# Peptides against a protein of PDB entry 4PN1: the designs that were tried, part 132

Target 1, 261 residues: chain A of PDB entry 4PN1
Amino acid sequence: KIEMNFLNKPIVPDTTKVISNFLTHYLITEPVEHVEIEAKLGTLIDLETQNRFEFPVMNETILNPEFNLRTRFESDMTASEHKYLNEFLNQAFRDSQKPGRLPFAYKHTKQVDLFYETEDNSRDKIRVSKNQSDNQVLACVKKRRVADLFLYCPNDAFDIRISISDELPVSMPSGNQQPSLTRLKDRVGYVHQEIKIDLTKTTQNDPVYDTTERHELEVEFGNIADLRDRAQKAKDGMEAPLFRRVQLFMDNVRILRREHS

## One batch from the design tools (peptide; made by RFdiffusion4, then SolubleMPNN)

Design b1_p21_3_s1 (from b1_p21_3, 14 letters changed)
Fold by OpenDDE base, seed 4:
Structure b1_p21_3_s1 (fold): chain B 261 residues (1-261), chain A 21 residues (1-21)
Amino acid sequence: as target 1 above (261 residues)
Amino acid sequence: SSLPKEFYDEINKMIEKQIAE
């Protein structure tokens, strides 16, 4: 008989604890009302070298936000990498349809995001999202980035940014306002156990600047209410449900960031 | 964006708890 360890009980990785605390803070302690929690695959770039950031660690490491490491995070990837991940997820989807597995859900969406300046000249723009097919308004929000947590992953193809955002519903801009920026989003979404994985091709059209294309992969908590409940329980002394959900989330992220063309 | 001081306090509290165990 094999046991997990000398206690024969699951052990919680330190990474899980740190991330759980990070999430709990913005779910419970200083709660973000309309919280979005997502992880994006990308690259930590050293501003001094303009190359991928190098830190003297040998494995996945949460960077301490107290230190200015003079880095930027680029959530973009190459078209080939994006295609590879799409194929990988398609195969995972197919495999999950087999008997005895929990199936993926699949959704393909095409959206247009229109960005408007606010009347108060705030840095935050109003985003109106519309369905490309029927031009129906899907959302009108003011998105504020609340916090970021960066994971340096020296052994993997990508680094990770976990972001806390507040998507505040707001009224539609006046009909006389012109969008300052438009984005076309082609998104393929996979959902497994309420964890959402999105592959997004974004085309940004700026009246002044050239068209830019981005390829992004994001992993999002699909059930915020459940996550908030788990976080509350953690605050009340029962941490296991939160740890399990965070570990599931991170395991999915870890699978994806290891894949490369 | 910098994390609020309260977040660090929570982390420190967690660490202290771990040390005490």
Scores: peptide ipSAE 0.000, ipTM 0.250, DockQ to the pose 0.132
Fold by OpenDDE base, seed 2:
Structure b1_p21_3_s1 (fold): chain B 261 residues (1-261), chain A 21 residues (1-21)
Amino acid sequence: as target 1 above (261 residues)
Amino acid sequence: SSLPKEFYDEINKMIEKQIAE
């Protein structure tokens, strides 16, 4: 018989523990009411060199936010990379439909996001999202970025930003207000075991500047209520359910960030 | 921005718990 280790007990990777605690803080300790938790694939850029940040580590590493590393995170990829990931996920979707597998769900959405200034001219804007096809209002929210956790991934094509956001539902702006910014979003979404994977192409039209296009891949916890429940259980001394859920989330992220053409 | 001190306290508490097991 083979044992797991010399204690014959399951162990939890440090990454899982750190991320679990990070999530627990904003789910339970200082709870964000309308929380969105997502990981974005991108690149940590060294502000001095404008190249990818280099750190003397050989594997996935959570950066300590207490240290100013003089970096920025670019949540973007090339059209080619984005296309490759789309094809990869399409294949994964097809494979998951086979007998004996848990199937992906798929959704394709095209929406327009209209951003409005608030009355107090705060940094947080009101976002009105509408379907492009019928102009139906999908959401009206004020999104606040609460916290970020960065993972440097030297062995992979992408680094990771895990973000905590508060998406507060708000009333529609007055009819006399004009949007300060308009963005078109073409999003394909894949859901597997309540983990959402979104490929988003964002187009921004500016009357003065050329049209800009961004390609993003996001991995999101699709069941916040369940995650909050798991986090509460962790605070109450039962950590395993939270660790398992975070591990699943991170494994999906790891799969995606390793894929490249 | 840096994470709140309470976040690190939770990490440390968890580490201590793991060591105590």
Scores: peptide ipSAE 0.007, ipTM 0.257, DockQ to the pose 0.097
Fold by OpenDDE base, seed 3:
Structure b1_p21_3_s1 (fold): chain B 261 residues (1-261), chain A 21 residues (1-21)
Amino acid sequence: as target 1 above (261 residues)
Amino acid sequence: SSLPKEFYDEINKMIEKQIAE
């Protein structure tokens, strides 16, 4: 008979504990009302060298936000990398339809995002999202970035930014107001066990700059109510449900960040 | 932005608990 360790009990990695605590803070301790929690694949760039940051570690590491590391996070990837990830996820989708597996759900959306200045000239813009096919309004929100947690992943193709955002529903801008920015989004969404994986190609036309295309991959918690419940239980001393959910989330992220063409 | 002090306090409590077990 094989045991998992000398105690024959599961253990929780420090990464899971740190992330769980991070989430609990913004779910329970200082709660964000309309919270969005996502991880984006990208690259930590050293501002001095403009190359990928070289942190003196050899594996996945959560960076301490108390230290100014003089970095920026680029959430973009090449078209080739994005295409590879799309093919990878398509195969994962197909495999999940087999007997004995939990199936992926799949959704392809094409939308236009219109950004409007707020009446109070706040830094946060109003985003109106519309379906490209029928011009139906999908959402009208003000998104505020609340907090970030960065993971340096020297052995993988991508680093990770976990972000807490507040997506506040707001009223539509006045009919006479013109958007300050327009973006076209082609989004392919995969959902497995209420974890949402999105591949997004964004096209933006700037009057000053050439048309820019961005390729992003994000992983999001699809059931915030459940996550908040788990976080509350963790605060009350039962941490296992939260740890399991965070572990699932991070394992999906780890799979994706290792894939590249 | 830096995380609040309370966040770090919670991390420290988790570490202490782990050491005590």
Scores: peptide ipSAE 0.000, ipTM 0.270, DockQ to the pose 0.113
Fold by OpenDDE base, seed 1:
Structure b1_p21_3_s1 (fold): chain B 261 residues (1-261), chain A 21 residues (1-21)
Amino acid sequence: as target 1 above (261 residues)
Amino acid sequence: SSLPKEFYDEINKMIEKQIAE
């Protein structure tokens, strides 16, 4: 008889445990009220060489946040990489519409983000998001980055940043206040099993630099209430539901970071 | 703790299918 291991029981990968614990901390232990949890594809850059960092590891590795590694994370990719991922996701969308599969949902949005300084001169800016077509206000929030977890992926096209953010709804800025920054966002969104995958083209006008375009891919937990419930159960001793959801999320991330033209 | 056995059973079935192809 073939068995899974010498105990004949499933074992949870250490990566899943570490990420699950990280999420549980900001969902339950020190709960963020308006939490957003997302993974972005990008590159860990060595500040000394300005090239992709070379860690002495051979596979996907969660970096210890307690160590100053003298790196920055660039949440960007080339237009060609972004286009390839879009085509890849379009095919995945089509395949998911077949009988016996769980289908993707698809949404295309275009919005403008206006950033305003706060009256108290806090570091966090107020972001007003409007629909590009009719200038309807979609959201007004103050977003605070709470924590980051970095995954170095030496065998893949991209490294990963998992971010915990607090998106606090706030009142609209005064009518006489001018935005300090404006960004145009063209976003293609895919949703599968309540996990959101967004391809975003961001255009920004800079007074000093010419117009720049950024290409981003992000994966987000689409059902925070469910995730919080799973995290609570984990704290109460039932970890399996949380581990399953984290594994699903990470497998989607792993698929995407491996794809390249 | 560990994941349910059925989770890994699904993975094993996928692997077996890939090997058979």
Scores: peptide ipSAE 0.000, ipTM 0.269, DockQ to the pose 0.032

Design b1_p21_3_s2 (from b1_p21_3, 10 letters changed)
Fold by OpenDDE base, seed 2:
Formats: C-alpha cells, sequence, structure tokens
Structure b1_p21_3_s2 (fold): chain B 261 residues (1-261), chain A 21 residues (1-21)
C-alpha cells in the first residue's frame, strides 16, 4: 500500500490556492454580478526591452500586481500558432468522441461586434454583438474589466492572463448613434466538462488604417453558477470542490500553452 | 483565506491604466 504523503491527505498546489482565492474574492466577497472569468494565452512583454519578460524563475509563477514590473500583456499570437492550436483542438475533439471518453462539444460562430460610446464617455463601452449571417442581435452588454492576474510561464510558448470581467446586459443604443468601432469575430469554440476553449480571429476594419487581424485563444469557466457555489462553499470552510474545479481549469490551460508548431 | 485587500486594490489601479482590447 502507498500513501499520497506523510499525512495521507490530499495536498493542493499553491498556484491553485492563489487563483482560487483570487476568484473567490470576485465571486463572493465583492461579487461581480455578471462575471466572466477567462484565461488568455499571450506574452508578457517587458516595456523596456519590448521583448518577452524575463524573471529568474524556472516554472509557472503568478506575478504579484503589487509590484510594478513595467510589463504589458499581448494576447495575440501568430496565424501559424493559432492554426496549430486549431488543428490540435480538432484532434482532441475527434479523440474525445471515442468510446470511454467524455466528448467535446463544438461550435463555430461568426459575429460582428459594434462598440458604442456611453453618454458620459466612460471607459466602458456598449458592445452590440450580431450574427454575421442574419444580423440577429446576440447580445448587448457593457463590459467592465474588473481584475487581471498574470502567470509567467518560462517553460512554455505562452504566458497567461486570467481576467475577471463584468458583462452587464444593457438596452440597445439609440438608432441615431453610430458605432465608434466595429470588429468581425470568427470564433471556434470547444467545450469539455463545462470548460470553454475559444479560438478567435478578430478583424478590425478602419477606413484610414489597414485592416488588422488578431488571433487569440481563451479558456473560460462555462458554468459560473457552479463555480460561485463552489466559492461559497470555500468561504464556508469546504475548499476542496473549488480547488478541484480550478485545478481542472488550469490543467487545460497548461496543456494548451505547452503546444507549439 | 483571501488575498490581502492591497493585492486587489493594486489590480484595480492597474486595470485603470490598461487599454481594454
Amino acid sequence: as target 1 above (261 residues)
Amino acid sequence: SSLPQSFYDEIDELIKKEIEK
């Protein structure tokens, strides 16, 4: 017989604890009502060198925002990297359809996002999302970025930004208002065990500037109600369910950030 | 069990400086 450790009790990685506490704050302590929680793959850029940030660590490390590291996060990747990840996820999807596995769900969405200014010209814009094919309104929200947590991943191709956002449903802008920005989104979505993985190509057309395209991969908690329930249980002294869910989320993120062409 | 409030306050300040993409 073998025991898992000298206490013979489950142990939780420190990364899981830190992230769980971070999430609990915005789920329970200062709750965001319409919360979106996602991790994006990207690169921490050193503002001084304009190269990838370098820190004297040898593994995944959550950066403390109390320290000004003079970095920015680029949530973009090359078209080649994005294509590779798409192919990788397609294969994972196919493999998951085999007997004995839990299957992925798949959805391909093409939408147009129209951004409108608010009357007070606040930083938070109104986003109207429409289906490209039939112009059906999919959503009208005011999105507020609440918090970011950055993970430096020296062993992987990508660093990670975990973001807390508030997507408040709002009424449609008046007919006389013009969008300040229009973006086309081509999104391929994969869902496994209520964890959403989205590959998104965003195209922005500007009448003055050249068309720009961005390639992003994001991992999102697909069941916020369940996550909030787990966070509440954690506040009540039962942390294990939350830790398990966060661990699953992070393992999926870790798989993806290790893949490269 | 939660992180120090100063941690979250600093995040809030950083968000204000970031341009939402």
Scores: peptide ipSAE 0.000, ipTM 0.249, DockQ to the pose 0.054; fails the geometry check
Fold by OpenDDE base, seed 1:
Structure b1_p21_3_s2 (fold): chain B 261 residues (1-261), chain A 21 residues (1-21)
Amino acid sequence: as target 1 above (261 residues)
Amino acid sequence: SSLPQSFYDEIDELIKKEIEK
């Protein structure tokens, strides 16, 4: 008879525990009311060399936020990489429509984000999102970045930033205010088991520089209420449901960061 | 590293069994 270990009991990987604890802190311990939790694919850049940072590790590693590593995270990829991921996700979508599978949902959206300064000159700007087709207001929020967790992935095409944000609904800016920044977003969204995967092309006009384009891929928890419930259960001593959901999320992230043309 | 979903399902089942004792 073969057993999984000398106790013949499951053991949860440390990575899953660390991420679960990180999420639990901002869901339960110091709860963010309008929380958004997402992972972005990108690159950890060494500020000294301006190249991808090289850590003395051989696999996926959560970086300790208490250490200043003199890095920045670039949440961007080439158009070619973005296109490849789009094709990959399209194939995954098609395959998921087969009998016996849980299907992806798909949505293509185009919106304009208008950023406004606040009356108190706070660092966080007000973002008004509008549908490009009819200019209807979709959202008006003040988004605050609460915390980041960085994963260095030396064997993969991308590093990962997991971000906790607070998207506070706020009133519309006064009619006499002009936006300080405008961004066009072209987004294709895939949803599987309430995990959202978005490919976004962002176009930004700069008053000094030519129009710039950014290509991003983000993975987001689509059911925060369920995640919060799982986190609460974890705090109450039943950790398995949270670990399972975190594992699902991270496996999706791991699949995506490994893909390249 | 990643683990099969069955691994976490087993954890959940193990916990359930312990609660039922």
Scores: peptide ipSAE 0.006, ipTM 0.315, DockQ to the pose 0.027
Fold by OpenDDE base, seed 3:
Structure b1_p21_3_s2 (fold): chain B 261 residues (1-261), chain A 21 residues (1-21)
Amino acid sequence: as target 1 above (261 residues)
Amino acid sequence: SSLPQSFYDEIDELIKKEIEK
């Protein structure tokens, strides 16, 4: 007979605890009303060298936000990396359709995002999202970045930014207002066990700058109500449900950040 | 280094075929 350890009980990694506490703060302690929680793949750049940040650690490490590390996060990848991840996820989708597995759901969307300045000249812009096919309004929101948690991953192709955002529904801008920025988004979305994985190609036309293209991969909690319930239970002393959900989320992120062309 | 639209179209077709199995 094999046991898990000398206590024969599950043990929770520190990474899971730290992330769980981070999420609990913005779900329960200082709750964000319209919360979005996502992890983006990208690169921590050292502002001094303009190269990938080199931290004196040998594995996945959550960076302490209290320290100014003089870094920036680039949530972008090459077209070849993006293509590889798309092929990888397609294969994962196919494999999940086999008997005995939990299947992926898949959705391909093309949308245009129109950004408008607010009347109060706040830093937060209003984003109107429309479906490219029929021009139907999908959403009108003001998105505010609340907090970030960075993971340095020296053994993988990508570093990770976990972000807490508030997506506040707002009224449509007046008909006389012109958008300050327009972005085209081509997104393929995969959902497995209520964890959403999105590959997004964004094209932005700037009148001053050349057309820029971004390739992003993000992992998002698809059931915020369930996550909030789990976080509340954690505050009440039952942490296991939250830890399990965070572990699932992070395992998916870990799989994706290791894949590269 | 831009991904052509044909790339996404091919994926949609592959996924559709798998679902129909």
Scores: peptide ipSAE 0.020, ipTM 0.577, DockQ to the pose 0.013
Fold by OpenDDE base, seed 5:
Structure b1_p21_3_s2 (fold): chain B 261 residues (1-261), chain A 21 residues (1-21)
Amino acid sequence: as target 1 above (261 residues)
Amino acid sequence: SSLPQSFYDEIDELIKKEIEK
């Protein structure tokens, strides 16, 4: 007979606990009302060398936000890497349609984001999102970055930033205002068990700078209400549901960050 | 800056075909 451990009970990885606590803080303790929680694939860059940061660890490590490591996070990848991930996810989609599996949902979206300065000249801009095909307004929000948690992944192609954001719905800018920035987004979205995986090609037109392109992959919690409920239960002493959901999320992230062309 | 055509078009077609099965 084989047992799981000397207690014969499941244990939770420390990474799961740390992330769960981080999420619980912004879901329950200091709740963000219109919270978005996403993980982006990218690279931790050492500001001194402008190369990928080298931390003296041998595996996935959550960096302590209390330490200033003089790093920045670049949420970008090459077109080749992005294409590879797209092909990978397409195959995963196909495989999930088979009997006995939980299927992916798929959506291809093309939108334009118009950014406007706020009247108070705050750092936060108003984003108006429109569908490229019919110019229908999809959203008008003010997005505020609340917190970040960084995972250094020395064995994988990408590092990870988990971000807490507040997407506050706001009124449309006045008709006399011109956008300060325009972004075209070509996004393919995959949803599996309410975890959203988005591959986005962004073309940015800046009045001052040349057109720039970015290729991003993000993983997002698709059911915030459920996650908040799980976090509340965790605060009340029942942690298992939250841990399970965070584990699922992180496993998906881990799969993706290991894939490389 | 690079202005390559989106590679999603081919993928979108493949996905559509798969959904139709």
Scores: peptide ipSAE 0.022, ipTM 0.577, DockQ to the pose 0.013; fails the geometry check

Design b1_p21_3_s3 (from b1_p21_3, 10 letters changed)
Fold by OpenDDE base, seed 3:
Structure b1_p21_3_s3 (fold): chain B 261 residues (1-261), chain A 21 residues (1-21)
Amino acid sequence: as target 1 above (261 residues)
Amino acid sequence: SSLPKSFYEEIDELIKKLIEE
């Protein structure tokens, strides 16, 4: 007979605990009302060298936000990397349709995002999202970045930024206002066990700058109500449900960040 | 290098076929 360890009980990795505490803070302690929680694949760039940040660690490490590391995060990848990840997720989708598996759901969305300045000249812009096919308004929100948690991943192709955002629904801008920025988004979304994985190609036309194309991969918690419930239970002393959900989320992120062309 | 928009369309067709099977 094989046992898990000398106590024959599950043990929770520190990474899971740290992330769980981070999420609990913004779900329960200082709750964000319209919370979005996502992880983006990208690269931590050293501002001094303009190369990928080199931290003196040998594995996945959550960076302490109290330290100024003089870094920036680039949430972008090459077209070839994006293509590879798309092919990888397509294969994962196919395999999940087999008997005995939990199937992926798939959705392809093309939308245009229009950004408007606020009347109070706040730093936060109003984003109006429309479906490209019928011009139907999908959302009108003011998104505020609340907090970030960075994971340095020296053994993988990508580093990770976990972000807490507040997506506040707001009224449509006045008909006389012109958008300050327009972005076209081509997004394919994969959902497995209420974890959403999105590949997004963003095209932005700037009158001053050349057309820029960005390729992003994000992993999002698809059921915030359930996550909030789990976080509340954790505050009440039952941490296991939250830890399990965070572990699932992070395992999906870990799979994706290892894949590259 | 930009990803051709046609790439996602090919995937859509593949996914559709797999679901109908």
Scores: peptide ipSAE 0.148, ipTM 0.737, DockQ to the pose 0.013
Fold by OpenDDE base, seed 1:
Structure b1_p21_3_s3 (fold): chain B 261 residues (1-261), chain A 21 residues (1-21)
Amino acid sequence: as target 1 above (261 residues)
Amino acid sequence: SSLPKSFYEEIDELIKKLIEE
């Protein structure tokens, strides 16, 4: 007879536990009220070499935030990589429409983000998002980055940043204020089992430099209420629902970061 | 492009078994 281990009991991967604990902290222990939780594909850059950082590890590794590793995270990719991922997701969308599958939802949006300084000169700016087609206001928020968790992925095309943010709804800036920064966003969004996958092309005008374009891919928990409920259950001793949801999220991230042309 | 195989279902089953023990 073959058994899975010497206890013949399943084991939850340590990565799942670490991420689950990280999320539980900001969902339950020190709860962020208007929480956004997303993973971005990008590259951990060594500040000394300006190249991708080389850690002495051989696989996906969660970096300890208590250590200053002298790195920065660049949440960007080439246009070619972005195009490939778009084609990949389009195929995934098509395949999911087949009988017996859970279908993707798809949405293409174009918006303008206007950033304003706050009256108190807070570091966090007010972001007003408008639809490009009719200039209707979609949101007005003050976004604060609460915490980051970095995954170094030496075997994949991209490293990962999981971010906890607080998107506080705020009143519109006064009519006499001018935006300090304007960004155009062209976004294609894919939703599967309430996990959002967004490909975004961002165009930004710089007063000193020419217009720059950024290509980003982000994966977001689309149902925060459900996630919070799962996290609460975990705090109460039932961890399985949270572990399952985190595993789903991370599997989607892993699929995406491994893809390349 | 083909989708990579996900082990989510396998892990889900393992997690379910874990909580039932």
Scores: peptide ipSAE 0.020, ipTM 0.358, DockQ to the pose 0.027
Fold by OpenDDE base, seed 2:
Structure b1_p21_3_s3 (fold): chain B 261 residues (1-261), chain A 21 residues (1-21)
Amino acid sequence: as target 1 above (261 residues)
Amino acid sequence: SSLPKSFYEEIDELIKKLIEE
């Protein structure tokens, strides 16, 4: 007989604990009402060198938000990388449809995001999302970025930003207001065990500047109510359900960031 | 470079076929 360790009890990786605590803070301690929690693949850029940030570590490392490392996060990838990840996810989708597996769900969405200034000229803009095909309003929200947690991943092609956002539903802007910014989003979404994986191509048309295109991959918790419940249980002394959910989330992120063309 | 507009549409057709099988 073999035991898992000298205590013969499951142990939680430190990364899982740190992330779980981070999430618990914004789910329970200082709760964000309309919370969105996502991880984006990208690159930590050193502002001094304009190259990828270098830190003397050999594995996935959560950066301490209290330290200003003079970095920015580029949540973008090349079209080639994006294509590769799409093909990878398509294969994963196909494989998951086989007997004995839990299947992926798939959704393709094309939408237009219109951004409007608020009356108080706050940094938080109103975003109106419309379906490109029928111009139906999908959402009208005021999105606030609440917090970020960065993971430096020296062994992988991408670093990770975990973001907490508040998407407050708001009334539609007045008909006389013009959008300050318009973005086209072409998104393919994969859902497995209530974890959402989205590949998004964003096109921004500027009348003065050339059209810019961005390619993003994001992983999102698809069931916030369940996650909040797990976080509450963690606060009440039962941490295991939260740790398991965070571990699942992070394992999916780890799979994706390891893939490259 | 941008991905071809038809790229996701082709995948949509493939996925639709797979789901219907």
Scores: peptide ipSAE 0.140, ipTM 0.728, DockQ to the pose 0.013
Fold by OpenDDE base, seed 4:
Structure b1_p21_3_s3 (fold): chain B 261 residues (1-261), chain A 21 residues (1-21)
Amino acid sequence: as target 1 above (261 residues)
Amino acid sequence: SSLPKSFYEEIDELIKKLIEE
């Protein structure tokens, strides 16, 4: 007979615990009402060298947010990398349609995001999203970044930023307001077990960015209500359901960040 | 505004077919 360990009980990786605690804080302790929780693939850049930062670690490491490491996160990849990930996810989609598997859902969307300044000149902009085909309004929100957690992944193609955001639904801007920024998005979305994986090609023309095109991959918790419930249970002493959900999320992220052309 | 054709569109029909099966 084989046992898992000397206690014969499951053990949770420290990474899972740290992330779970991070999420619990913004789900339960200081709850964000309209919370969005996503991980983006990208690169931690050293502000001094403008190269990928090199930390003295050998594996996936959550960076302590209390330390100013003088880094920025670039949530972008090459067109080639993006294409490869698209092909990879397409194959994963096909494979998941086979008997005995849980199937992916798929959606392709083309939208335009219009950004408007707020009346109070706050840093947060109002984003109006419209369908490109018929100009139908899809959403109008004010998104605020609440917190970030960075994972340095020296053995993988990408580093990870996990972000907590507040997406507050707001009224449409007045008809006389002009958008300060227009962003075109071509997005394919894959959903598996309520985890959303989005590949997005963004085209923009603004003076702030040197490049007009970006390629992003994001992984998002698709069921916040369930996640909040799990976090509440964790706070009440039953951590296993939350740990399992976070582990699933992170495993999907780990799969994706390891892929390269 | 419209985006140029992306590589996403090449499999849209295939995926739709698979979902319907």
Scores: peptide ipSAE 0.114, ipTM 0.716, DockQ to the pose 0.013

